# Peptides against a protein of PDB entry 3KDP, part 223

Target 1, 230 residues: chain A of PDB entry 3KDP
Amino acid sequence: PFLIFIIANIPLPLGTVTILCIDLGTDMVPAISLAYEQAESDIMKRQPRNPKTDKLVNEQLISMAYGQIGMIQALGGFFTYFVILAENGFLPIHLLGLRVNWDDRWINDVEDSYGQQWTYEQRKIVEFTCHTPFFVTIVVVQWADLVICKTRRNSVFQQGMKNKILIFGLFEETALAAFLSYCPGMGVALRMYPLKPTWWFCAFPYSLLIFVYDEVRKLIIRRRPGGWVE

## One batch from the design tools (peptide; made by RFdiffusion4, then SolubleMPNN)

Design b2_p29_2_s2 (from b2_p29_2, 21 letters changed)
Fold by OpenDDE base, seed 3:
Structure b2_p29_2_s2 (fold): chain B 230 residues (1-230), chain A 29 residues (1-29)
Amino acid sequence: as target 1 above (230 residues)
Amino acid sequence: SEEEREEVLKKAEELLKKGREILEEFLKE
């Protein structure tokens, strides 16, 4: 998200604090869940024939899978960001290169796509209005990721939601999202304005997409053990 | 003030770091 912000020179879609909350808060529980699942899987697996190469390959595959999921998460967040800005009069094409004028406090007549002038304060309100939905979108997509990460090879339906760590992770992420979105003072402290409940549902298609993608991936792995998709 | 905001952010980062440490300890058990 931050790289796209720099490259496209658009208004900041996600605040630094929210990025830190994602990296330190939401990604930690999945990582832990994976560590436990790996330990449990390693107990059940025969000793790797070549521990060094097999571990390296597994780490690379996991890293690539998480990288892909992270890209889908970012796309979902950016979609939400562009929808909100478009609803406020800023079409995606108009946002390209707008950052310089957007962040200039002395420019109070930045025009939207419809010729409406926006003061610096108004622009910042709209920017901060995007931060919360972007964050919530990431959290909702991470729900799917957590559910997916519970099973490397087996369908989520086979293992069920009996993993207490997974349930705790989902609860923690949801509680964090609710806290950041609705706690008084978070708008001032974190530049996250309260989110309309309807925006929680905007992320669901992306969560479903990730879920379907992973189930298909797992299905391919099960059908072609040792394939390039592993 | 922007300074107060940075302080709050720093405190939040510290809390998140502590939370991570606690969680890591809990998982090692």
Scores: peptide ipSAE 0.015, ipTM 0.288, DockQ to the pose 0.055; fails the geometry check
Fold by OpenDDE base, seed 1:
Structure b2_p29_2_s2 (fold): chain B 230 residues (1-230), chain A 29 residues (1-29)
Amino acid sequence: as target 1 above (230 residues)
Amino acid sequence: SEEEREEVLKKAEELLKKGREILEEFLKE
C-alpha cells in the first residue's frame, strides 16, 4: 500500500496509525495462531520425494501464496479508498499527483474532479475518513486469510475452525476494528474518523475472492499432488 | 463502570498515539 502511495503520489490511503494497528493488532495474533495450527493429516502423511528440493519448493510456494493474498488485501483497501474519495468528489484519475498539494497546509483551494475547492482541513477529514475503512477492509479480508492459512490442501469446510487461537484472533481484530471505528475521540487521537456500518461490506468481495482463490488452489493441490501450486 | 471504560479507552488512545509517534519518527529516518 505504501509503495503505491509513493509511486502514484496520491493522498495517503493508510495512515501510520492504521499501519501500526495492522502490524501489532491484526497480524501478530494470526502469526501466532499459525504457529500453533496443527498440520493437515494429508501433509503429515506425505513423505517428501526429495527432502532438500521439496522443502525449498514448498517454502517458495507458500511465499508466493502469501504474497498473492497480501496483494489482494492491498487491492481491497485501495478499492475502498478510491470509492470513498470518489463519493467525496475525487475521482481516481484526479488523485494521481495530487499528494503534494493535498498535504500542503497553505493550499486551501485544492479542486476536486467537479471543481469544488477543498480546504486543508476538509481534505484531511476526507483522508482520515479513508483510513478507517481501509483498516476495516484489511480486517475483513484477513478473516478469509486467517481461515485459509490454517490449511494447505484441505478445504476450510473439511478442516473446520478448531484452533481457538485463530478464533480469538478473528475476534480481536474485529473488536479492534469496531473500537477504532466507533470509539469517541479516535478521529482526533488516531486520525481515524467513524465508519458507517455499510463500509464493512465493501471488503466482502475481496474476502470472498481470497477464499475462492484459496479453495481453487487447494483443489488443484489435491488433484495434482507435488505440483507448483502448493 | 463507564468511567473505567473511558479511562481504559483513553489509555489505549495514548498508547496508540505514542506508537504512531514512534512509527512516524522511524519513517522520517
Scores: peptide ipSAE 0.005, ipTM 0.274, DockQ to the pose 0.059
Fold by OpenDDE base, seed 5:
Structure b2_p29_2_s2 (fold): chain B 230 residues (1-230), chain A 29 residues (1-29)
Amino acid sequence: as target 1 above (230 residues)
Amino acid sequence: SEEEREEVLKKAEELLKKGREILEEFLKE
């Protein structure tokens, strides 16, 4: 998200605090879950032919999968961001290069896509209105990520939701998202304005996409063991 | 005030940073 912010010169879609909340609140639980993940019965049954090379390959493959999932998460967040800004009169094309004028407190007549002028305060309200939905979008997408992380090769439907750490992670992320979205003072303290409950559903297509992606990936791995997709 | 916001944000960032460091240490163990 930060890289796209720099490259596209768009208004900041996600604040530093929200990024930290994602890193601490959402990304940590999957990491812990992976650390406590009992080696899938399939990994334990295969004697590592070469433990050093197999570990390296496995780490690279996990890294690539997480990288791809992270890209889908970012796309979901940006989709939500663009929808909110479009609803407020700023079409995606108009946002390109707008950052310089957007962040200038002395410019109070920034025009939207329809010629409406926005004061600095109004623009910042809209910007901060995007922070919470972006965060919530990441959390909703991470529901799918947490579920898919429970198994490397097996379908989620086959393994089920037996991992207590994963369930705890889902609860923690959701509780954190609800707290940050609806607790009084979060708009002032964290620049996270209250979210309409309907915005929780905006990320569901991307959550489903990640779920489908991972199931397809796992299916490919099962059919072609040792392929580049592992 | 904008100054109060910045102070609260700074404190929150420091707390989050400390939390991350503690968690990273715990995960290395």
Scores: peptide ipSAE 0.013, ipTM 0.297, DockQ to the pose 0.044
Fold by OpenDDE base, seed 2:
Structure b2_p29_2_s2 (fold): chain B 230 residues (1-230), chain A 29 residues (1-29)
Amino acid sequence: as target 1 above (230 residues)
Amino acid sequence: SEEEREEVLKKAEELLKKGREILEEFLKE
C-alpha cells in the first residue's frame, strides 16, 4: 500500500494505526504460519531426499504465495479506497498526482472530478473515511486465508494450530476493526471514521479472488507435481 | 493532542518492529 502511495502520489489510503494493524495481522500471522509449516516440514521429514533444497523450495513457495495474497489484499484495499473516493467525487484518475495538493493545508480549493472544491478539512475527512474501510477490507480478505489454510494437506495437529493462530489473529483484527470503526472518537483520535456496514461487502470479491487463486494454484500443484508452482 | 498521538504511534511502530524482529529470529531457529 505504501509503495503504491509513493508511486501514484495519491492521498494516503491508510492511517498509521491501520498500517500497524495490517502489519501485525497480515505479516505476523503468516510468519507464524510459515514457522509452523517449517516445523511441520521438519517433523514430517519423511526421508527428505534433500532436506535443504526441499525446505528452500517450500519456503520460497510459501513466501511467494503469501506475497501474492498480500498483493491481492492490497488491491482489495485500494479498490475500496477508490470506491469511497469516487463516491465522494474523486475518480481514480484524478487522484493520480493529487497528493501534494491534497496534503497541503494551505490549499483549500482542491477540485474533485466534478469541479467541486474541497477544503483541507473536507479532504482529510474523506481520507480518514478511507482508512477504516481499507483496513476492514484487508481483514475480510484475510478471512479467505482461513479457508485456504483449511484446505492444506498439512497434519491435522499443525493445521489445527495454524488455524487456531489464524483464527485468533483474524478475530483480533476483526474485533479491532469493529472497535476502530464504531467506537466514538476514533475518527478524531485515530483518523479512522466510522464505517457503514455495507463497506464490508466491498472486500468480498477480493476474498473470492484469493480463494479462486489458491484453489487454482492447488489444482495446478495437484496436476503437475514438481512443477514451477510447487 | 496530535503530538501525543504521533508519539504513541511511533512507539507502537517501534514495538511492532521489535516484535517482528523477534519473530523473525524465532523463525530462523
Scores: peptide ipSAE 0.008, ipTM 0.274, DockQ to the pose 0.042

Design b2_p29_2_s3 (from b2_p29_2, 21 letters changed)
Fold by OpenDDE base, seed 5:
Structure b2_p29_2_s3 (fold): chain B 230 residues (1-230), chain A 29 residues (1-29)
Amino acid sequence: as target 1 above (230 residues)
Amino acid sequence: SKEEIEKVLKEAEELLKKGKEILKEFLEE
C-alpha cells in the first residue's frame, strides 16, 4: 500500500497504525497457523525426511504463497479505496498525482472529478474514511488466506477447518476489524472512521478469488509436482 | 509452544503501542 502511494502519488489509502494492526494482529495468526500445520504435517508423514531440505522447501512455498496472496489483498484494498473515493467524487484517474495538493494544508480548493472544491479538512475526512474499509478488506481477504493455510497441498474441502488456531484467527481478525471500525474514538485515535456494514461485503469477491486461486494452485501442485508453481 | 505464542503476542502488543505513539507524534507535527 505504501509503495503504491509513493509510485502513483495518490492520497494515502492506509494509515501507519492500520499497517501495524495488519502486521501484528492479522499476519501473525496465519504465520502461527502455518507453523502448526507444518508441525502436524511433519508428525503425520510416515516416511523419514531430510529436515534441512524439507524446511527449505516449506519456507519457499510459504513465501511464494504469502507474496501472491498479499498482492491480491492489496488489490482488494485498493479497489475498496477507489470505490469510496469515487463515491465522494474522486475518480481513480483524477487521484493520480493529486497527493501533493491533497496533503497541502494551505490548498482548500482541490477539485474533484466533477469540479467540486474540497477543503483540507474535507479531504482528510475522506482519506480517513478510506483507512477503515481498506483494513476491513484486508481482514476479509485474510479469512480466505487463513482457510487456505490449513492445507498445503490438499483442498480445504478435504481437510476442513479443524485447526483451533485457524478458527481463533478468524474470530480474532474479525473482532479486531469490528473494534477498529466501530469503537468510539477510533476516528480520532487511529484516523479510522466508522465503516458501514455493507462495506464488509465488498471484499468478498476478493476473498473468493484468493480461495479459488489457492485451490487451483494446489490442484496444479498435485497434478504437476515439481512444476514452476512450486 | 503456547508460551512462545503468548510471548510473541505480548511483543506484538508492545510494538503496536510504540507504533501508535510514533504515529501520534507524526500526526501532531
Scores: peptide ipSAE 0.000, ipTM 0.233, DockQ to the pose 0.022
Fold by OpenDDE base, seed 2:
Structure b2_p29_2_s3 (fold): chain B 230 residues (1-230), chain A 29 residues (1-29)
Amino acid sequence: as target 1 above (230 residues)
Amino acid sequence: SKEEIEKVLKEAEELLKKGKEILKEFLEE
């Protein structure tokens, strides 16, 4: 997320503290749960062919899985960010390169895509309004990703929600998201303004798309074992 | 080995706990 912000020179979609909350509070428990479940599934399914190669392959697969999940989560967050900014008059194309003027306190006439001028304070309110929905979107997308990643080859419908650690992680993430979104003072402390309940649902279509995509991917893998899609 | 993975997971959980404590301290500041 931060790299895209730097490369695209767009307004900051996530605060530094929010990124830390994601990394330390949200991503680790799911990662542990997935690592545990993957280790169990790999131990149960694979006869130990070569312990050294199997360990390296598992570490690489875990790293790739987490990297892919993180990218998908970031895409979901950025989608929500762009939707909010577009609703406030800033189209995605207009945001490219706008950061310099956006962050300048002395420029109070930054124009949106429709020629409306925005003061520095107004811009920062919109920016901070994006932080909470971005975070919540990551959490909601992560629900789908965690459910999806629970199984490499089997449908979620076949294995069900048996991992208690995963369920606990989902509740912890949701509780953290609710706390950061609705606790008084978070707007000042974390620059996360309160989230309208409707924004929780903004990520659901994206989560559904990811879910459908992964079920299709798994179906293809089951039909063509050893393909490039794996 | 399963035991090594469990050890790494336990270490990660401990790091997570420490990270959460640091975050809590930071939020209380």
Scores: peptide ipSAE 0.000, ipTM 0.234, DockQ to the pose 0.022; fails the geometry check
Fold by OpenDDE base, seed 3:
Structure b2_p29_2_s3 (fold): chain B 230 residues (1-230), chain A 29 residues (1-29)
Amino acid sequence: as target 1 above (230 residues)
Amino acid sequence: SKEEIEKVLKEAEELLKKGKEILKEFLEE
């Protein structure tokens, strides 16, 4: 998300503090859950024949998986961001290069795509209105990520939802998202204004996409052990 | 400054990436 913000020079879609909350709050419990499941799986497997090579392959696989999932999360967040700004009169093309004028407090007549003038305060309200649904979109996509990361090669349906830590992680992320979205003062503290409940559902197509992608990937890995998709 | 915020955000992303890698290593051990 931040890379696109720099490259496109668009209004900030997600605040720095919110990014930190995602990284520290939502990714830590999933990572711990994956560690426990991996340790359990490794205990059941014979010792790796070459610990260094097998560790490196495993690190690369996980890095690639997280990189791909992170990219899909970013795309989902940006989609939500552009939809909200478009609903408020700012078409995606108009946002390109707008940041300089958008962040200038002395410019109170920034025009939207329809010629409506926006004060600095009004622009910041719209910007902060985008932060919450962007965050929620990432959390909802992370639900799918958590579920798919539970298994490296097996389908989620084969291994089941027995990991209590994974379930706890899902609830923690959801509770954090609800807290940041609806707790009084979060608009001031984190620049996240309250979200309409309907926006929770906007991320579901992306979660489904990630789930389907991972199931297809796992299916390919099962059918072609040692393939390039691993 | 905008540039300073961008720098801090980039540094934070790098730190988070490193943190995830460390956590992954710790969890794989």
Scores: peptide ipSAE 0.000, ipTM 0.224, DockQ to the pose 0.030
Fold by OpenDDE base, seed 4:
Formats: C-alpha cells, structure tokens, sequence
Structure b2_p29_2_s3 (fold): chain B 230 residues (1-230), chain A 29 residues (1-29)
C-alpha cells in the first residue's frame, strides 16, 4: 500500500502503523501455524528423491504461491479502497497524481470527479475512512490464505481444520481487526475510523478467488504429479 | 513530521519483515 501510494501518488490507502499491525499481528501467526501443522498426508508419505533439491523446489513453489496470493490480497485491498473513494466522488483515474493536492492543508477546494470541492479536513476524513476497510479486507482475505496454507496437494475438504494454532490465528486476526475497526479512539490513534459491518463482506469475492485458485492449483498437482505447479 | 514518522515506520517494517523471514526459515526447518 505504501509503495503504491508513492508510485501512483494516490491518497494513502493504509497507514504505516496499520501495515505493521498486519505484519506483526496477522502474518506471524501463519508462520507459527505452519510449524505446528501436521505434514500433509501426501507429503508425509512421499519419499524425497533428492532432499536438497526437493526442499529447494518446495520452498520456491511455496514462495511463488504466497506471492500470487499476496497479489490477490493487495488487489482486494485496493478494490475496497477505490470503491470507498468512488462512493465519495473520487474515481480511480482522478486519484492518480492527486496526492500532492490531497495532502496540502492549504488547499481547501480539491475537486472530486464530479466537481465537488473538498476541504482538507473532509479529505482526511475520507482517507481515514478508507484505512479501516482496507485493513479489514486484507484480514478477511488472509482467512482464506491461512486455511489454504496448510495444504499443498490435498483439498481443504480432504485435509480438514485440525490445526488449533491455525484456528487461533484466525481468531486473533479477526479480533485484532474488530478492535482496530471499532474501538473508540482508533480514528485518532491509528487513523482508522469505524466502518460499517457490510464492509467485512466486500472481501469475500477475493477470498473465494483465493480458494478457487488454490483448489485449482491442487487439482492440477493431483492430476499432474511432478508438474511445475507442485 | 508525518514523512519522518513514515520513514521510521517503513524502516521498522523492513526489520520486521526480515525477522519474519528468519522466523519462517527457522519454523520450516
């Protein structure tokens, strides 16, 4: 989010503190979950042909899968951001290059896509209104990531939800999202204004996309053993 | 300034990412 903010010169979609909360509060739990995850039944039964090369290949494939999922997560977050700004009169095309004027407190007549003038305070309210649902969108998409990360070949339905640490991670992540979204003072402390509960559901299509992607990937792995997708 | 805070937070994020990577490596062994 911060890189896109710099590159595209758009209003900041997510605060740096919130990004740190994602990294510390959400992304650490999956790593712990993986450490305590029972090895997938097919992985456990598979004899490594070459432990060194097979380990490296598996690490590369895991990294690639997480990279692709991370891209989907980012798209989900930015989709939510653009929807909120569009609902407030700022179309995505209009946001490009707007940062300089957006962040200038001396400019109180920044026009939206429809010619409505926005004061600095009004713009900052809209910006901070975007931070929370962007974060929540990432969290909701990460639910899917957490669920799928435990499996490489087996479907989620075949492997099941046996890892208690994974379940705890889902709970912790959700609780953190709820706390940051609805606790009084978060608008001042983290620039995260409360959001409508309906915004939790805006990420569901992306979560579904991740599930479909992962299930298709796993299906390909099952049908083409030793393929490039493993 | 906001920019200075963002720089510091970015540096912190980078350190946390490195820490996370180390942790992942450790947990994957």
Amino acid sequence: as target 1 above (230 residues)
Amino acid sequence: SKEEIEKVLKEAEELLKKGKEILKEFLEE
Scores: peptide ipSAE 0.000, ipTM 0.230, DockQ to the pose 0.033

Design b2_p29_2_s4 (from b2_p29_2, 20 letters changed)
Fold by OpenDDE base, seed 3:
Structure b2_p29_2_s4 (fold): chain B 230 residues (1-230), chain A 29 residues (1-29)
Amino acid sequence: as target 1 above (230 residues)
Amino acid sequence: SEEERKKVLEEAQKLLEKGREILEEYYKE
């Protein structure tokens, strides 16, 4: 999110403190959970692995956990960000390069895509309104991503939800999201305004699509071991 | 302030830890 903010020169979609909350509050427990995940049934039957290959597999699993999840989360967050801004009159194309004028407190007549003028205060309200839904979207996407990352080949339905650490991680993420969204003073402290309950559900279709995609991918891998889909 | 934000983050982490403890107790039963 931060890289896109710099490159595209758009209004900040997610505050720095919120990013820190994601990194420190939501990613640590899931990462630990993945480390303690039970071996897949097919892996448990395998002979002791070569230490070199095992290290590579672990590095790949870690890379998938941090890299791919992060990318998917960012995509979901940006989708929510653009939807909210579009609903407030700022189309995605109009946001490109707008940051300089957006952040200038002395410019009180920034026009949206429909010619409506926005004061600095109004723009900041809209910006801060985006932060909470962006964060919540990331959390909701993380629910799906964490579940699908439990296994490399086996379906989540086959492996089950036996990892208590993962379950706790999901609750911690949800609790953090609720705290940041609804605790008094958080709007001022973290620039995260209160979230309408409807926004919790905006990411669900996206999470479902990812979940279905991954299950289909895993199904293909099971049917065609060593294929390009792996 | 940045310091206040850090304090809020620390408090949030403490609350998360308490929540984890409660959940652990609940699942031990």
Scores: peptide ipSAE 0.000, ipTM 0.157, DockQ to the pose 0.131
Fold by OpenDDE base, seed 2:
Structure b2_p29_2_s4 (fold): chain B 230 residues (1-230), chain A 29 residues (1-29)
Amino acid sequence: as target 1 above (230 residues)
Amino acid sequence: SEEERKKVLEEAQKLLEKGREILEEYYKE
């Protein structure tokens, strides 16, 4: 998220404290849960027949756990960010390069895509309004990502949710998201303004898309073992 | 400050890398 913020020079979609909360609070428990996933999963069942193959499997697992999840989370968060800003008059194209003026407290006439002028305080309210939904979107996307990462090629419906640690992690993330979103004082402490309950559902289509994509991917893997989709 | 943000991100990235190393070691054994 921060890298995209720097590269695109857009308003900050997620606060630094929230980033830390993601890394330490949301990603750690799920990552541990994946490490302790029972050998019954098709990921772990591969007997070490070939050390080279085993290394490759491990690298893929690590990439899925830390690379893909994080990337998909970021994309989901940015999607929600752009939706919220668009609803407030800032189209994605207009946000490109806007950061410098956005963060300047002395500029009180930043124009949106429709020519409406925004004061610094108004801009910061909109920015902070994006922080909570961005975080919530990450959590909602994690629900799908963690579930799909449980197996390499078996359907989620076939494997089920046997990992109690994973379930606990999902619950913890959800509880944390609710706490950060609705606990009094979080707007001041973490710059996370209270989230309307409707915004929790903004990420659901994206999570569903990821879920469907992964199920299709797994279906292809089952039909064409050793394919490029693995 | 942007510099503080960068430092925080770098620390977070280091933690993630340590986590990856731990997992890699775990799966190598």
Scores: peptide ipSAE 0.000, ipTM 0.143, DockQ to the pose 0.031; fails the geometry check
Fold by OpenDDE base, seed 5:
Structure b2_p29_2_s4 (fold): chain B 230 residues (1-230), chain A 29 residues (1-29)
Amino acid sequence: as target 1 above (230 residues)
Amino acid sequence: SEEERKKVLEEAQKLLEKGREILEEYYKE
């Protein structure tokens, strides 16, 4: 997200503190949960032919999968960001290259896509209004990510929600998202303004996309064992 | 261990606080 911000020169979609909250608050519990995840039954049943090579391949595949999921998460966040800005008069195309003027405190007449002038304060309010939805979107998408991480080859429906730690992680990240979104003072403290509950649902299509993606991936792995996707 | 988790959480909170301070400084300038 930060790299896209720099490359596209768009207003900051996510605050640094929010990023830290994601990394430490939402991703940590999942990482721990994965460490305690029971080895998939298929992994335990197959004797590794070459433990060193197989481990490396597995690590690469996991890394690649997480990278792809991370891209989907980012897309979901940016989608929410662009929708909010569009609702406030800033179309996505207009945001390109706007960062310089957006962040300039001395420019109080930045025009939106409809010719409305925005003061610096107004722009920052809108920017900070985007931080919370972006974060919430990531959290909602992470629900799917956490669920799919339980299995490498098996469908989520086959393995089920057996890991209590993972379930706890889902509730924890949701509670954190709710706290950051609705607790008084978070707008000042974290630059995260309160989010309308309706915005929680904007991420659901992306969560579904991750589920579909992972199920398709796993299906391919099951049908073509030893492929590059595994 | 629960203790390790607690330690990680404490470190995370410290990092968040530092991040907040940096941001506050950035926005004051």
Scores: peptide ipSAE 0.000, ipTM 0.196, DockQ to the pose 0.021
Fold by OpenDDE base, seed 4:
Structure b2_p29_2_s4 (fold): chain B 230 residues (1-230), chain A 29 residues (1-29)
Amino acid sequence: as target 1 above (230 residues)
Amino acid sequence: SEEERKKVLEEAQKLLEKGREILEEYYKE
């Protein structure tokens, strides 16, 4: 999904790989928690009929995390990126093909969508301004992702939030996001400038979308056992 | 450069795949 920055030739925040590495690191504890999570009540109550089917359940959970849900997560990140750049005067259409000039330190008159000229330093500031919201968006979307991955068939409301390790993972990710967003020096160390608290809510529509998507999927599974979405 | 970014992205993808393998091992337990 990050290939879109290259394909569209739009400005890419420096440290995207750092965000990915942090994201991977934050996912480890939740993933372990999911591995040791109590089986869904309907799965646990069923005697393992086929070891192959039980393996498929885990594979499906992993596939959801790294497949469709991962794509929605990436879209959330891109959305936040475009919102921040638009707020700073760069509309998405204007960003197409702009990367070459954006990254050129000798061009100090790059125009935004409104004709304002941006120096190289100013462009880098706004690029780094996008970095923190992008990371925070990932974390906020992960809240929904981790919650929905607990169950295959049952609604989150039916299964509940009993995995203490998963809850701990959510708090750890949130604490890390807060630390990286507000701790002095992160703008230099990780090129993550302080985030306005209001930007935490930018990802909520995508978290809600993931949640609704999964609940609808689970509802379909409950109504049509053995369907292709199972 | 664009080429450097491609290399970095490829490295990131390798790390993600490694992470996925680790996750798969945990899910198998």
Scores: peptide ipSAE 0.000, ipTM 0.145, DockQ to the pose 0.030; fails the geometry check

